# Peptides against a protein of PDB entry 4BOS, part 2

Target 1, 163 residues: chain A of PDB entry 4BOS
Amino acid sequence: PVLTRTVVPADNSCLFTSVYYVVEGGVLNPACAPEMRRLIAQIVASDPDFYSEAILGKTNQEYCDWIKRDDTWGGAIEISILSKFYQCEICVVDTQTVRIDRFGEDAGYTKRVLLIYDGIHYDPLQRNFPDPDTPPLTIFSSNDDIVLVQALELADEARRRRQ
Target 2, 163 residues: chain A of PDB entry 4BOS as posed
Amino acid sequence: PVLTRTVVPADNSALFTSVYYVVEGGVLNPACAPEMRRLIAQIVASDPDFYSEAILGKTNQEYCDWIKRDDTWGGAIEISILSKFYQCEICVVDTQTVRIDRFGEDAGYTKRVLLIYDGIHYDPLQRNFPDPDTPPLTIFSSNDDIVLVQALELADEARRRRQ

## One batch from the design tools (peptide; made by RFdiffusion4, then SolubleMPNN)

Design b1_p8_2_s2 (from b1_p8_2, 4 letters changed)
Fold by OpenDDE base, seed 4:
Structure b1_p8_2_s2 (fold): chain B 163 residues (1-163), chain A 8 residues (1-8)
Amino acid sequence: as target 1 above (163 residues)
Amino acid sequence: PLTGEFPP
């Protein structure tokens, strides 16, 4: 089995598209972003004590309005929220550093999904199988360390190509 | 490493 990258559109919503792809088992739907942005805003608004100005960099209400714009980028805050919402680890491999950031690793989730990040763009990762009739896998066991090794290899190769 | 841009 090989871990591969599915390139999603660079339309300012690549994070949302990528997360949706992996948590839904490999469904590419760039139109998912507006609803996911609303979901983020709803969750942020629901807990202003936790999602404070110290965390958001702006007021809770301002952040909610901001993230619902179609041209604003999600980041670590959104990944953390989506990890909790979907009840899975979200592992992001960075092609610039060849390092993996784990979100939700302390929550005891049994599943993990993987994204690849280059500093300005997110793409989803999937495991392809030799049998062409077997669909790619996007949801892995949180104990599957092999997929993390494969993600690092993929990121390292990507970094080398940019050098 | 950073995983995105935080709002100002």
Scores: peptide ipSAE 0.043, ipTM 0.723, DockQ to the pose 0.173; fails the geometry check
Fold by OpenDDE base, seed 2:
Structure b1_p8_2_s2 (fold): chain B 163 residues (1-163), chain A 8 residues (1-8)
Amino acid sequence: as target 1 above (163 residues)
Amino acid sequence: PLTGEFPP
C-alpha cells in the first residue's frame, strides 16, 4: 500500500475540498465549498458561548459572515470544527516543517483522515492498494500510526523537491 | 505548525 496525494484546485477553498474528499471516502467535489462554509457558520452560530470572540478573533456574527465568503481561507479553527462534526481525527502533515498536527486527538475518535499542507494549500491523502479492485482508502484507524509515518515520508519528499 | 491558509 502506498500513501498518495490528490491535488485539488487552489481556489481559496482547498481545505474544505480536501476535508470533504477524505471524509466522504475519496469524492472530489470542489463545488462542496459553499455548503462546507455554511456548515461551519451554522455550527459556530449555534454555540456563541463556546465560539466566543476570544476563540474566533472576531465576534461570532462577524466570523460567520466572514467564513461564508468564497475567498476566505480556513485554518485550525475550521479543521477543529470539522473534526468535531465528522467525529474523526484530522491529521495535517506540513511539508515545510515535516510535522503533523493532529486535530481531535483528545476526543477519542476511532477514525482519522489525513491532509497535506504546504503553508498555503491543502490536499487530501489516500492509501492506494496493489489490488486494482480495491478502491483507495481515505479513512484510517486512529491506531494506524504507520500512515502517519508514511505521511511524514511524503512530506519530506515534497520538501526535498522544493530544495 | 501553522495550519492557516494564506492567499498571496
Scores: peptide ipSAE 0.043, ipTM 0.727, DockQ to the pose 0.160; fails the geometry check
Fold by OpenDDE base, seed 3:
Structure b1_p8_2_s2 (fold): chain B 163 residues (1-163), chain A 8 residues (1-8)
Amino acid sequence: as target 1 above (163 residues)
Amino acid sequence: PLTGEFPP
């Protein structure tokens, strides 16, 4: 089995497209971002005590309005929220540092999904199987450490290509 | 690492 990336559009919403792809089992839908943004805003608005200004960097209401814009970035906050919503670890491998940032690792989730990040863009990762009739896997066991090694290998190769 | 999504 080989871990590969699916390149999604660089349209200011690649994080949401990438998350949607992996949590839905490999469904590429670049039009999913508006609803993903609304989902995050809804979750944030539902718990203003937890999602405070200290966490958001702005008021709860300001954040909700901000994240629903089609040109605003997603980051650690949004990934954390989506991890909680989908009840899975979201592991992000960074091609610049060759490091993995794990979101939701302390929640005891049984599943994990993987993204690759180059400093400005997110893509989803998937495992391809030798059997052509077996569809790619995007949702892994949280005990599958091999997939993390493979993600690091992808990141290292990407880093080498940029040198 | 910082995980912000930015325009290309």
Scores: peptide ipSAE 0.044, ipTM 0.734, DockQ to the pose 0.155; fails the geometry check
Fold by OpenDDE base, seed 1:
Structure b1_p8_2_s2 (fold): chain B 163 residues (1-163), chain A 8 residues (1-8)
Amino acid sequence: as target 1 above (163 residues)
Amino acid sequence: PLTGEFPP
């Protein structure tokens, strides 16, 4: 089994597309972003005490309006929210630092999904199997540390190719 | 770590 990267469009919504891909078991849907942006805004609006200006960098209402734009880019806030919503750990491997940022690691989720990030763009990761009849896996056990090692290897290779 | 998307 090998961990591979599925390149999604660089259309300002790659984070949402990538998350959707992995949490839905490998479904590529570049049109998913508008609904996911609305979902983020809804969740942010529902808890203004937590999602304060201190957290958001702008007022709760301003952030909701901002994230719903089709040209704004998601980040850690969105990943954190989506981790909670989908009840899974979201692991982001960074090709610049070759490190993994784990979102939802303290929530006790039994499942994890993986994204690869280069500082500008997000892509989903999947495990391919030798049997061609076995579809790729995007949802892993939160105890599967091998997949994290494979993600780091993939990121390191990507970093080496860049230089 | 920084996980936000930023324009090039």
Scores: peptide ipSAE 0.042, ipTM 0.726, DockQ to the pose 0.156; fails the geometry check

Design b1_p8_2_s3 (from b1_p8_2, 3 letters changed)
Fold by OpenDDE base, seed 4:
Structure b1_p8_2_s3 (fold): chain B 163 residues (1-163), chain A 8 residues (1-8)
Amino acid sequence: as target 1 above (163 residues)
Amino acid sequence: GLTGSPAP
């Protein structure tokens, strides 16, 4: 099995598209962003004590209005929220540093999904199988460290291409 | 625009 990257549109909503892709088992839906943004805003609004200005960098209300815009970019905050919502570990491999940042790693989730990040764009990762009748896998065991190694290899290859 | 880093 080989870990591969599915390139999603660079339309300011690549993070949401990528997360949706992996948590839904490989469904590419670039139109999912508005609903994803509203979901995040709803979660943030529901707990202003936790989602404070210190975390958000802006007031709770300002963040909610901001994230619901169709041209604002998601990042670590949104990944953390989505990890908690979907109850899965979200692992992001960075092609610039060849490092993996794990969100939700201490929450005890049994599942993990993987994204690849280049500093300005997110894409989802999937495992392809030799059997053509076996669809790609996007949801892995949180104990599957092999997939993390494969992600690092993929990121390193991407980094070398840019050098 | 800017996107946040995945850094913790």
Scores: peptide ipSAE 0.048, ipTM 0.750, DockQ to the pose 0.167
Fold by OpenDDE base, seed 2:
Structure b1_p8_2_s3 (fold): chain B 163 residues (1-163), chain A 8 residues (1-8)
Amino acid sequence: as target 1 above (163 residues)
Amino acid sequence: GLTGSPAP
């Protein structure tokens, strides 16, 4: 088995498309972004005490309006929210630093999903199997440290290609 | 956290 990336469109919503892909078991749906953005806004609006201005960098209402725009980029805040919603660890490997940022790592989730990030774009990662009839795996055990090693290898190779 | 980045 080998870890590979699926390139999703660079349409300002690549984070949402990538998360949707991995949590749904490998479903590529570039049209999922509006609903994903609304989901995040709904979660934020539902708990103004937790999602405070200190966390959001803007008022709760301002953030909700912001994230629902079709041209705003998601980041750590949105990943954290989605990790909590889907009850899984979201691991992001950065090709610039060759390190993994783990979201939800202390929540006790049994599953993890992986994204690859290059500074301006997110893509989902999947494990492919030798049998072509066996569908790729996007949801891993949170105990599967091998997949993290493989993600770092992918990031390191990507970094070398740009250097 | 930073919007547009995996870093907080």
Scores: peptide ipSAE 0.052, ipTM 0.768, DockQ to the pose 0.130
Fold by OpenDDE base, seed 5:
Structure b1_p8_2_s3 (fold): chain B 163 residues (1-163), chain A 8 residues (1-8)
Amino acid sequence: as target 1 above (163 residues)
Amino acid sequence: GLTGSPAP
């Protein structure tokens, strides 16, 4: 089994496309972003006490309008929200630093998904199997630390290729 | 966390 990335479009919505891909078991849908943006906005709007201006960098209302634009980037806030919504850890491996940031790690989720990030773009990660009849896996056990090692190896290789 | 970055 090998961990690989699926390159998704660089259309400002790559985070949403990537998250959708992994949580849906490997479904590539570049058109999923509008609904995911709306989902995030709805969640943020529902809890203005937590999602304050201090957290969002703008008012709750301004954030909701902003994130629903088709050209705004998702990041840590959105990943945290999606982690909670989908009830899974979202692990992001950075090819620039060869580090993994875990979102939802303290929530006790039993599942994790993985993304790879290069500073300006997100892609989803999947485990491919030697048996062609076995579909790739995108949802892992939160106890599967081997997949994290593989993600770090993948990121390290990517970094070396760019140096 | 900064929007557009995985770092909180």
Scores: peptide ipSAE 0.045, ipTM 0.762, DockQ to the pose 0.126
Fold by OpenDDE base, seed 1:
Structure b1_p8_2_s3 (fold): chain B 163 residues (1-163), chain A 8 residues (1-8)
Amino acid sequence: as target 1 above (163 residues)
Amino acid sequence: GLTGSPAP
């Protein structure tokens, strides 16, 4: 079994498309972004005490309006929110630093999903199996540290290709 | 965290 990358469109909503892909078991739906943006805004609006200006970098209302735009990029804040919503650890391997940022690692989730990030784009990762009749896996055990090693290897290879 | 980046 090998960890591979599925390239999603670079349409400003790659984070949302990528998260949707992995949490839904490998469903590519580039049209999912508007509803996912609204979901995030709804969650943020529902808890202004937690999602304060200190965390958001702007007022709660300003953030909600911002994230619902179709041309704004999601990042750590949105990943944290989606991790909590889907009740899974979201691991992002960065090809620039060859490091993994883990979101939700302290929440006690039993599941983890993986994204690869290059500084301007997110893509989902999946495990492919030798048996062609076995579909790729996108949702892993939070105890599966082998997949994290494979993600680092994939990121390192990506970095080598750019140098 | 920075919007658009995985860094908090």
Scores: peptide ipSAE 0.060, ipTM 0.784, DockQ to the pose 0.129; fails the geometry check

Design b1_p8_2_s4 (from b1_p8_2, 4 letters changed)
Fold by OpenDDE base, seed 4:
Structure b1_p8_2_s4 (fold): chain B 163 residues (1-163), chain A 8 residues (1-8)
Amino acid sequence: as target 1 above (163 residues)
Amino acid sequence: SLTGSFPP
């Protein structure tokens, strides 16, 4: 089994496309972003006490309006929200630092998904199998630390190639 | 670090 990167469009919504890809088991849907943005806005609006200006960097309402725009970029806030929503760890390997940021790691989730990030773009990661009839795996056990090692290797390779 | 902020 080999961990590989699926390049998604750089259309300002790569984070949402990437998350959707991994949590849905490998479904590439570049049109998923509007609904993903609305989902996040709905979650944020539903809990203004938690999602305060201190967390959002803007008022709750301002954030909701902002994230629903088609050209605003998601980041750590959105990842943390999506981790909670999908009840899984979201592990992001950074090609610039060759480090993994784990979102939801203290929530006790049994599953994890992986993204690769280069500072301006997110892509999903998947495990491919030699058997062509075995579909790629995007949802891993939270105990599967081998996939994290493979993600680091992939990120290091990307860094060396400047890709 | 990743784009965006994380709750303190």
Scores: peptide ipSAE 0.039, ipTM 0.734, DockQ to the pose 0.097
Fold by OpenDDE base, seed 2:
Structure b1_p8_2_s4 (fold): chain B 163 residues (1-163), chain A 8 residues (1-8)
Amino acid sequence: as target 1 above (163 residues)
Amino acid sequence: SLTGSFPP
């Protein structure tokens, strides 16, 4: 089995498209972004005590209005929220640093999904199998450390291609 | 476009 990258559109919503892809088992739907943004805003608005200005860097209301725009980029805060919502670890491999940041790693989730990030764009990762009739896997065991090694390899290859 | 922060 080989870990591969599916390139999603660079339309300012690549994070949401990528997360949706992996948590839904490999469904590519760039039109999911507005609903994903609203989902995050709804979660944030529902708990203003936790999602404070200290966490958001802006007021709760300002953040909700901001994230619902179609041209704003998600980051660590949004990934953390989505990790909790989907009850899975979200692992982001960074091609610039060849490091993996694991979101939700302390929550005890049994599943993990993987994204690849280059500093300005997110793409989803999936495992392809030799049998063409076996569909790609996007949801892994949180104990599957091999997939993390493969993700690092993929990131390192991407980094070398830019040099 | 406005960006969110990554990594934390």
Scores: peptide ipSAE 0.037, ipTM 0.718, DockQ to the pose 0.193
Fold by OpenDDE base, seed 3:
Structure b1_p8_2_s4 (fold): chain B 163 residues (1-163), chain A 8 residues (1-8)
Amino acid sequence: as target 1 above (163 residues)
Amino acid sequence: SLTGSFPP
């Protein structure tokens, strides 16, 4: 079994496309972003006490308008929200630092998904199996630490290619 | 494009 990267379009919505891909079991849908953006905006708008200006860096309403634009990029806030919504850890391996940021790690989720980030682009990760009839896996056990090691290996390889 | 922050 090998952990591999699926390159999604660099269209300003790569985070949403990548998250959708992994949580839906490997479905590539570049048109999913508007719905994902509206989902996040709806969640944020529903709890202005939690999603405060201190958290968002802007007012609740300003954030909702901002995230629904087709040219704005998501980050840690959006990943945290999506982790809660999909009830899974979202683990992001950074190719610049070769580190993994784990979102939702303290929530007790039994599942995790993985993204790879290079500073300007997100892609989803999947596990491929030797048996061609076994589809790739995008949703892992939160106890699967091997997949995290493999993600770090992918990131380190990517970093070395840039040096 | 305006970007969100990563990592936190």
Scores: peptide ipSAE 0.036, ipTM 0.714, DockQ to the pose 0.193
Fold by OpenDDE base, seed 1:
Structure b1_p8_2_s4 (fold): chain B 163 residues (1-163), chain A 8 residues (1-8)
Amino acid sequence: as target 1 above (163 residues)
Amino acid sequence: SLTGSFPP
């Protein structure tokens, strides 16, 4: 089995497309972003005490308006929210640092998904199998540390290729 | 647009 990267469009919504891809088992839907942006805004708006200006870097309302724009880019805040919403650990391997940041790692989720990040773009990761009839896997056990090692290897190779 | 803050 090999961990591979699926390149999604660089259309300002790559994070949302990538998350959707992995949590839905490998479904590429570039049109998913608007609804996901609305979902995040809804969650943020519902808890202004937690999603404070200190966390958001802007007022709750300003953030909600901002994230719903079609050209704004998601990051750690959005990943944290999506991790909680989808009830899974989201692991992001950074090609620039060759490090993995794990979101939701303390929540006790049984599943994890993986993204690869290069500083300006997110892509989803999947495990491919030798059997062509076996579809790629995007949802892993939260105990599967091998996939994390493979993600680091993939990121390191990407760094060497400046990809 | 600017990418959201990462890593946290």
Scores: peptide ipSAE 0.038, ipTM 0.722, DockQ to the pose 0.211

Design b1_p8_3_s1 (from b1_p8_3 with P1S)
Fold by OpenDDE base, seed 5:
Structure b1_p8_3_s1 (fold): chain B 163 residues (1-163), chain A 8 residues (1-8)
Amino acid sequence: as target 1 above (163 residues)
Amino acid sequence: SRPVFPKP
């Protein structure tokens, strides 16, 4: 089994497309972003006490309007929200630092999904199997540390290619 | 210019 990257469009919504891909078992849908943005806005709006200006960097309402724009970038806040929503750990391997940031790691989720991040773009990761008839896996056990090792290997290789 | 990363 090999961990591989699926390149999604660099259309300002790559985070949402990537998350959707992995949580839906490998479905590439670049049109998913508007609804995912609305989902995040809905969640944020529902809890202004938690999603305060201190967290958002702007008022709750301003954030909701901002994230629903088609040209705004998702990041750590959005990943955290999506982790909670989908009840899974979202692991982001950074090709610049060769580090994995784990969102939802303290929530006790049994599942994890993986993204690869280069500083400006997110892509989803999947495990491909030797049997071509076995579809790629995008949802892993939170105990599967092998996939994290493989993700680091991918990131390290990507880093070396840029240097 | 909200940062895309890092982890909060």
Scores: peptide ipSAE 0.056, ipTM 0.773, DockQ to the pose 0.059
Fold by OpenDDE base, seed 3:
Order: structure tokens, then sequence, then C-alpha cells
Structure b1_p8_3_s1 (fold): chain B 163 residues (1-163), chain A 8 residues (1-8)
């Protein structure tokens, strides 16, 4: 099996589109972002003690209003929230550094999903199988370290292409 | 705004 990248639109909401893709088993829906943003805002608003100004970099209310804009970028905060919501590790491989950041790694989740990040854009990763009747896999075992190696290989290849 | 990545 081969790990591959699905390119999603670069519309300021690529993180949300990418996360939705992998957690829903490979469903590409660029229109999912508004609801994803609302979901995050709802979660943040529900726990102002945890999602403090120190964490958010702005007041809880300001963050909620900000993240619901269609032009604001999701990042580590949003990934952490979505990891917790979907109860899975979100592993982000960076093509610039050829390193993986694992979100939710301390939570003991049994599942992980993978994104690839180039510094300005997120895309989802999937495993393609030789059997054409077997659909691509986007949700992996948290014990599957081979997929992380494959993600690093993809990132390294991408980095070399840019050199 | 803030960086899209990395992890805090």
Amino acid sequence: as target 1 above (163 residues)
Amino acid sequence: SRPVFPKP
C-alpha cells in the first residue's frame, strides 16, 4: 500500500477541509468549513476556563468570532480541539522540516489521521491499496508507525522537489 | 493572526 496526498482547495479553510476528509473516511467537502468553524467556536465557548486567553491569544469571545470568519487560518489550537472532538491523534507532517507533530498523543487514542503541511497549506493523506475494490484508508491505528515513516518519505520527497 | 503551524 502507498500513502498519497489529496490536494484540497487553498481557500483559507484547507485545515478544516483536510481534517473533515480524513475523519470522515475520505470525503472531500470544501463546503464543510463553516460548520467546522462553528463546531470549534462552540467547543471553545463551552469551556472558557480551559480555553483561556493565554491559550487562545485573545479573549474567548474574540476567538469564537474570529475563527468563524471565512478567511482566518486554523492552526495548532484548532487541530488540538478537533483531535479531542474526534477522539483521534492528528499527525501533521511538515514538508519544510520533514518532521511530524502529533496532536492528542497523550490522550491514549487508538486511531490516528494524517495531514501534510507545507507552511501555508494543509492536505489530507490516505493509504491506497493494491486491490482496486478496497477504498483508501484515512483512519489508521495509533500503533501503525509505518504510516508515519511513509508520511516522512512523502515530506522528504516534497522538500527535495522544492530545492 | 497567528502561525498556522507548528504545535505550541
Scores: peptide ipSAE 0.054, ipTM 0.773, DockQ to the pose 0.061
Fold by OpenDDE base, seed 4:
Structure b1_p8_3_s1 (fold): chain B 163 residues (1-163), chain A 8 residues (1-8)
Amino acid sequence: as target 1 above (163 residues)
Amino acid sequence: SRPVFPKP
């Protein structure tokens, strides 16, 4: 089995598209972003004590309005929220640093999904199998450390291509 | 706005 990257549109909503892809088992839907942005805003608005100005960099209300714009980029805050919402680890491998950041790693989730990040764009990762009749896997066991090694290999290969 | 990454 091989871990591969599915390129999603670079339309400012690649994070949302990528997360949706992996948590839904490999469904590519670039139109999912508006509702996911609303979900983020709803969750942020629901807990102003935690999602404070110190965390958000702006008032709670301002952040909610900001993230709902179609041209603003989601980041670590959104990944953290989506990890909790979908009850899974979200592992992000960075092609610039060849490092994996794990979101939700301390929550005891049994499942993990993987994204690849290059500094300006997110894409989803999936495991392909030799048997073409076996569909790609996007949801892994949180104990599957082999997939993390494979993700690092992908990141290293990507980095080499840019050097 | 803010950077897409990194993790806080």
Scores: peptide ipSAE 0.057, ipTM 0.781, DockQ to the pose 0.094
Fold by OpenDDE base, seed 2:
Structure b1_p8_3_s1 (fold): chain B 163 residues (1-163), chain A 8 residues (1-8)
Amino acid sequence: as target 1 above (163 residues)
Amino acid sequence: SRPVFPKP
């Protein structure tokens, strides 16, 4: 088994496309972003006490309007929200630092998904199997630390290629 | 665009 990267479009919505890909078991849908943005806005609007200006950096309403734009970038806040919504740990391996940031790591989720991030773009990761009839896996056990090692290896190789 | 990462 090998961990591989699926390159998604760099269209300002790569985070949403990447998350959708991994949580849906490997479905590439570049048109998913508008609904993903609306989902996040709905969640944020539903709890203005938790999603405060201190968290969002802007008013609740301003954030909701902003995130629903087709050209605004998702980041850590959106990953945290999506982790909670999909009830999974979202692990982001950064090719610039060769580090993994884990979102939802203390929530007790039994599953994890992985993204690779280069500072300006997100892509999803998947495990391919030797048997071509076995489909790639995008949802892993939260106890599968081997996949994290493999993600770090991918990130390190990507970093070296850019230097 | 905006700062995308890291975790707050």
Scores: peptide ipSAE 0.054, ipTM 0.774, DockQ to the pose 0.094

Design b1_p8_3_s2 (from b1_p8_3 with P1K)
Fold by OpenDDE base, seed 2:
Structure b1_p8_3_s2 (fold): chain B 163 residues (1-163), chain A 8 residues (1-8)
Amino acid sequence: as target 1 above (163 residues)
Amino acid sequence: KRPVFPKP
């Protein structure tokens, strides 16, 4: 089995497209971003005490309006929210640092998904199998540390290609 | 670009 990346459009919504891809088992839908943004805004608006200005860097209402724009980028806040919503660990491997940031790692989730990030773009990762009749896997066991090693290898190769 | 984590 080999871990590969699926390149999604660089349209300011690559994080949402990438998350949707992996949590839905490998469904590429660049049009999912507006709904994903609304989902996040709805979650944030539902709990203003938890999603405070201290966390958001702006008022709850301002954040909700901001994240629903089609040109604003998601980051750690949005990944954390999506991790909680989908009840899975979201692992982001950074090609610039060759490090993995794990979101939801302390929540006790049994599932993990993986994204690759280069500082300006997110792509989803998937495991391809030698049997052509076996579809790629995007949802892994949270105990599958081999996939994390493979993600680091993939990121390291990407880094070497750019330097 | 935006980092994974918010700016300090």
Scores: peptide ipSAE 0.052, ipTM 0.765, DockQ to the pose 0.095
Fold by OpenDDE base, seed 4:
Structure b1_p8_3_s2 (fold): chain B 163 residues (1-163), chain A 8 residues (1-8)
Amino acid sequence: as target 1 above (163 residues)
Amino acid sequence: KRPVFPKP
């Protein structure tokens, strides 16, 4: 089994497309972003005490309006929210640092999904199997640490290619 | 420019 990267469009919504891909079992839908942005805004608006200006860098209302724009970039806040919404750990391997940041790791989720991040772009990761009749896997056990090792290997190779 | 990262 090999962990591979699926390149999604660099259209300012790559994070949303990537998350949607992995949590839906490998469905590429670049049109998913508007609804996901609305979902983020809804969740942020629902808890202004938690999603404070100190966290958001702007007022709660301003953030909601901002994230719903089609040209604004999601980040750690969105990943955290989506992890909670989809009830899974979201693991992001960074090709610049060759490190994995785990979102939702303290929530006790039994499932994890993986993204690869290069500083300006997110892509989803999937495990391919030798049997062509076995579809790629995007949702892993939270106990599957082998997939994290494989993600680090991908990131390390990517870093070597760019340096 | 880049997406906001890492955790808040």
Scores: peptide ipSAE 0.062, ipTM 0.789, DockQ to the pose 0.126
Fold by OpenDDE base, seed 3:
Structure b1_p8_3_s2 (fold): chain B 163 residues (1-163), chain A 8 residues (1-8)
Amino acid sequence: as target 1 above (163 residues)
Amino acid sequence: KRPVFPKP
């Protein structure tokens, strides 16, 4: 089995599309972003004490309005929120640094999903199997460290291609 | 502006 990336549109909503892809088992839906943005805004608005200005970098209300715009880019805050919502680790491998940041790593989740990030774009990762009748896997065990190694290898190769 | 990464 090999870890591969699915290139999603660079339409300002690549993070949401990528997360949706992996948590839904490999469903590519570029139209999912508006609802994902609303979901995040709803969660943030529901807990202004936790999602404070210190965390958001802006007021709770300002953030909610901002994230619901179709041209604003998601990042670490949104990944953290989505990790909690979907109850899984979201592991992001960075092609610029060849490092993995694990979101939700201390929450005790049994599942993890993987994204690849190049500094300006997110794509989802999936494991492809030799059997063509076996669909790609996007949700991994949190004990599956092989997938993290494969993600690092994929990122390193990507980095070398861009240097 | 590019996505914010890594986590805060």
Scores: peptide ipSAE 0.060, ipTM 0.787, DockQ to the pose 0.127
Fold by OpenDDE base, seed 5:
Structure b1_p8_3_s2 (fold): chain B 163 residues (1-163), chain A 8 residues (1-8)
Amino acid sequence: as target 1 above (163 residues)
Amino acid sequence: KRPVFPKP
């Protein structure tokens, strides 16, 4: 099996598109972002004590209005929220540092999904199988460390291409 | 450009 990257549009909503892709088993839907943005805003609005100005960098209400814009970028806050919502570990491999940032690693989830990040863009990762009739896998066991090694290999190759 | 860190 080989881990591969699916390039999604660079339309300011690549994080949401990428997360949707992996948690839905490989469904590419660039139109999913508005609903996901509203979902995040709803979750943030529901707990103003936890999602404070210290975490958000702005008031709870300001963040909710901001994240619902179609031109604002998702990041660590949004990944953390989506990890909790989908009850899975979200692993982000960074091509600039060749590091994997794990979100939800202490929550005890049995499943993990993987994204690749280059500093300005997110893409989803999937495992392809030798049998062409076997569909790609996007949801892995949280004990599958081989997929993490493969993700690091992809990131290292991407880094070498830019150097 | 939005970073991956910090984790909330």
Scores: peptide ipSAE 0.060, ipTM 0.788, DockQ to the pose 0.086

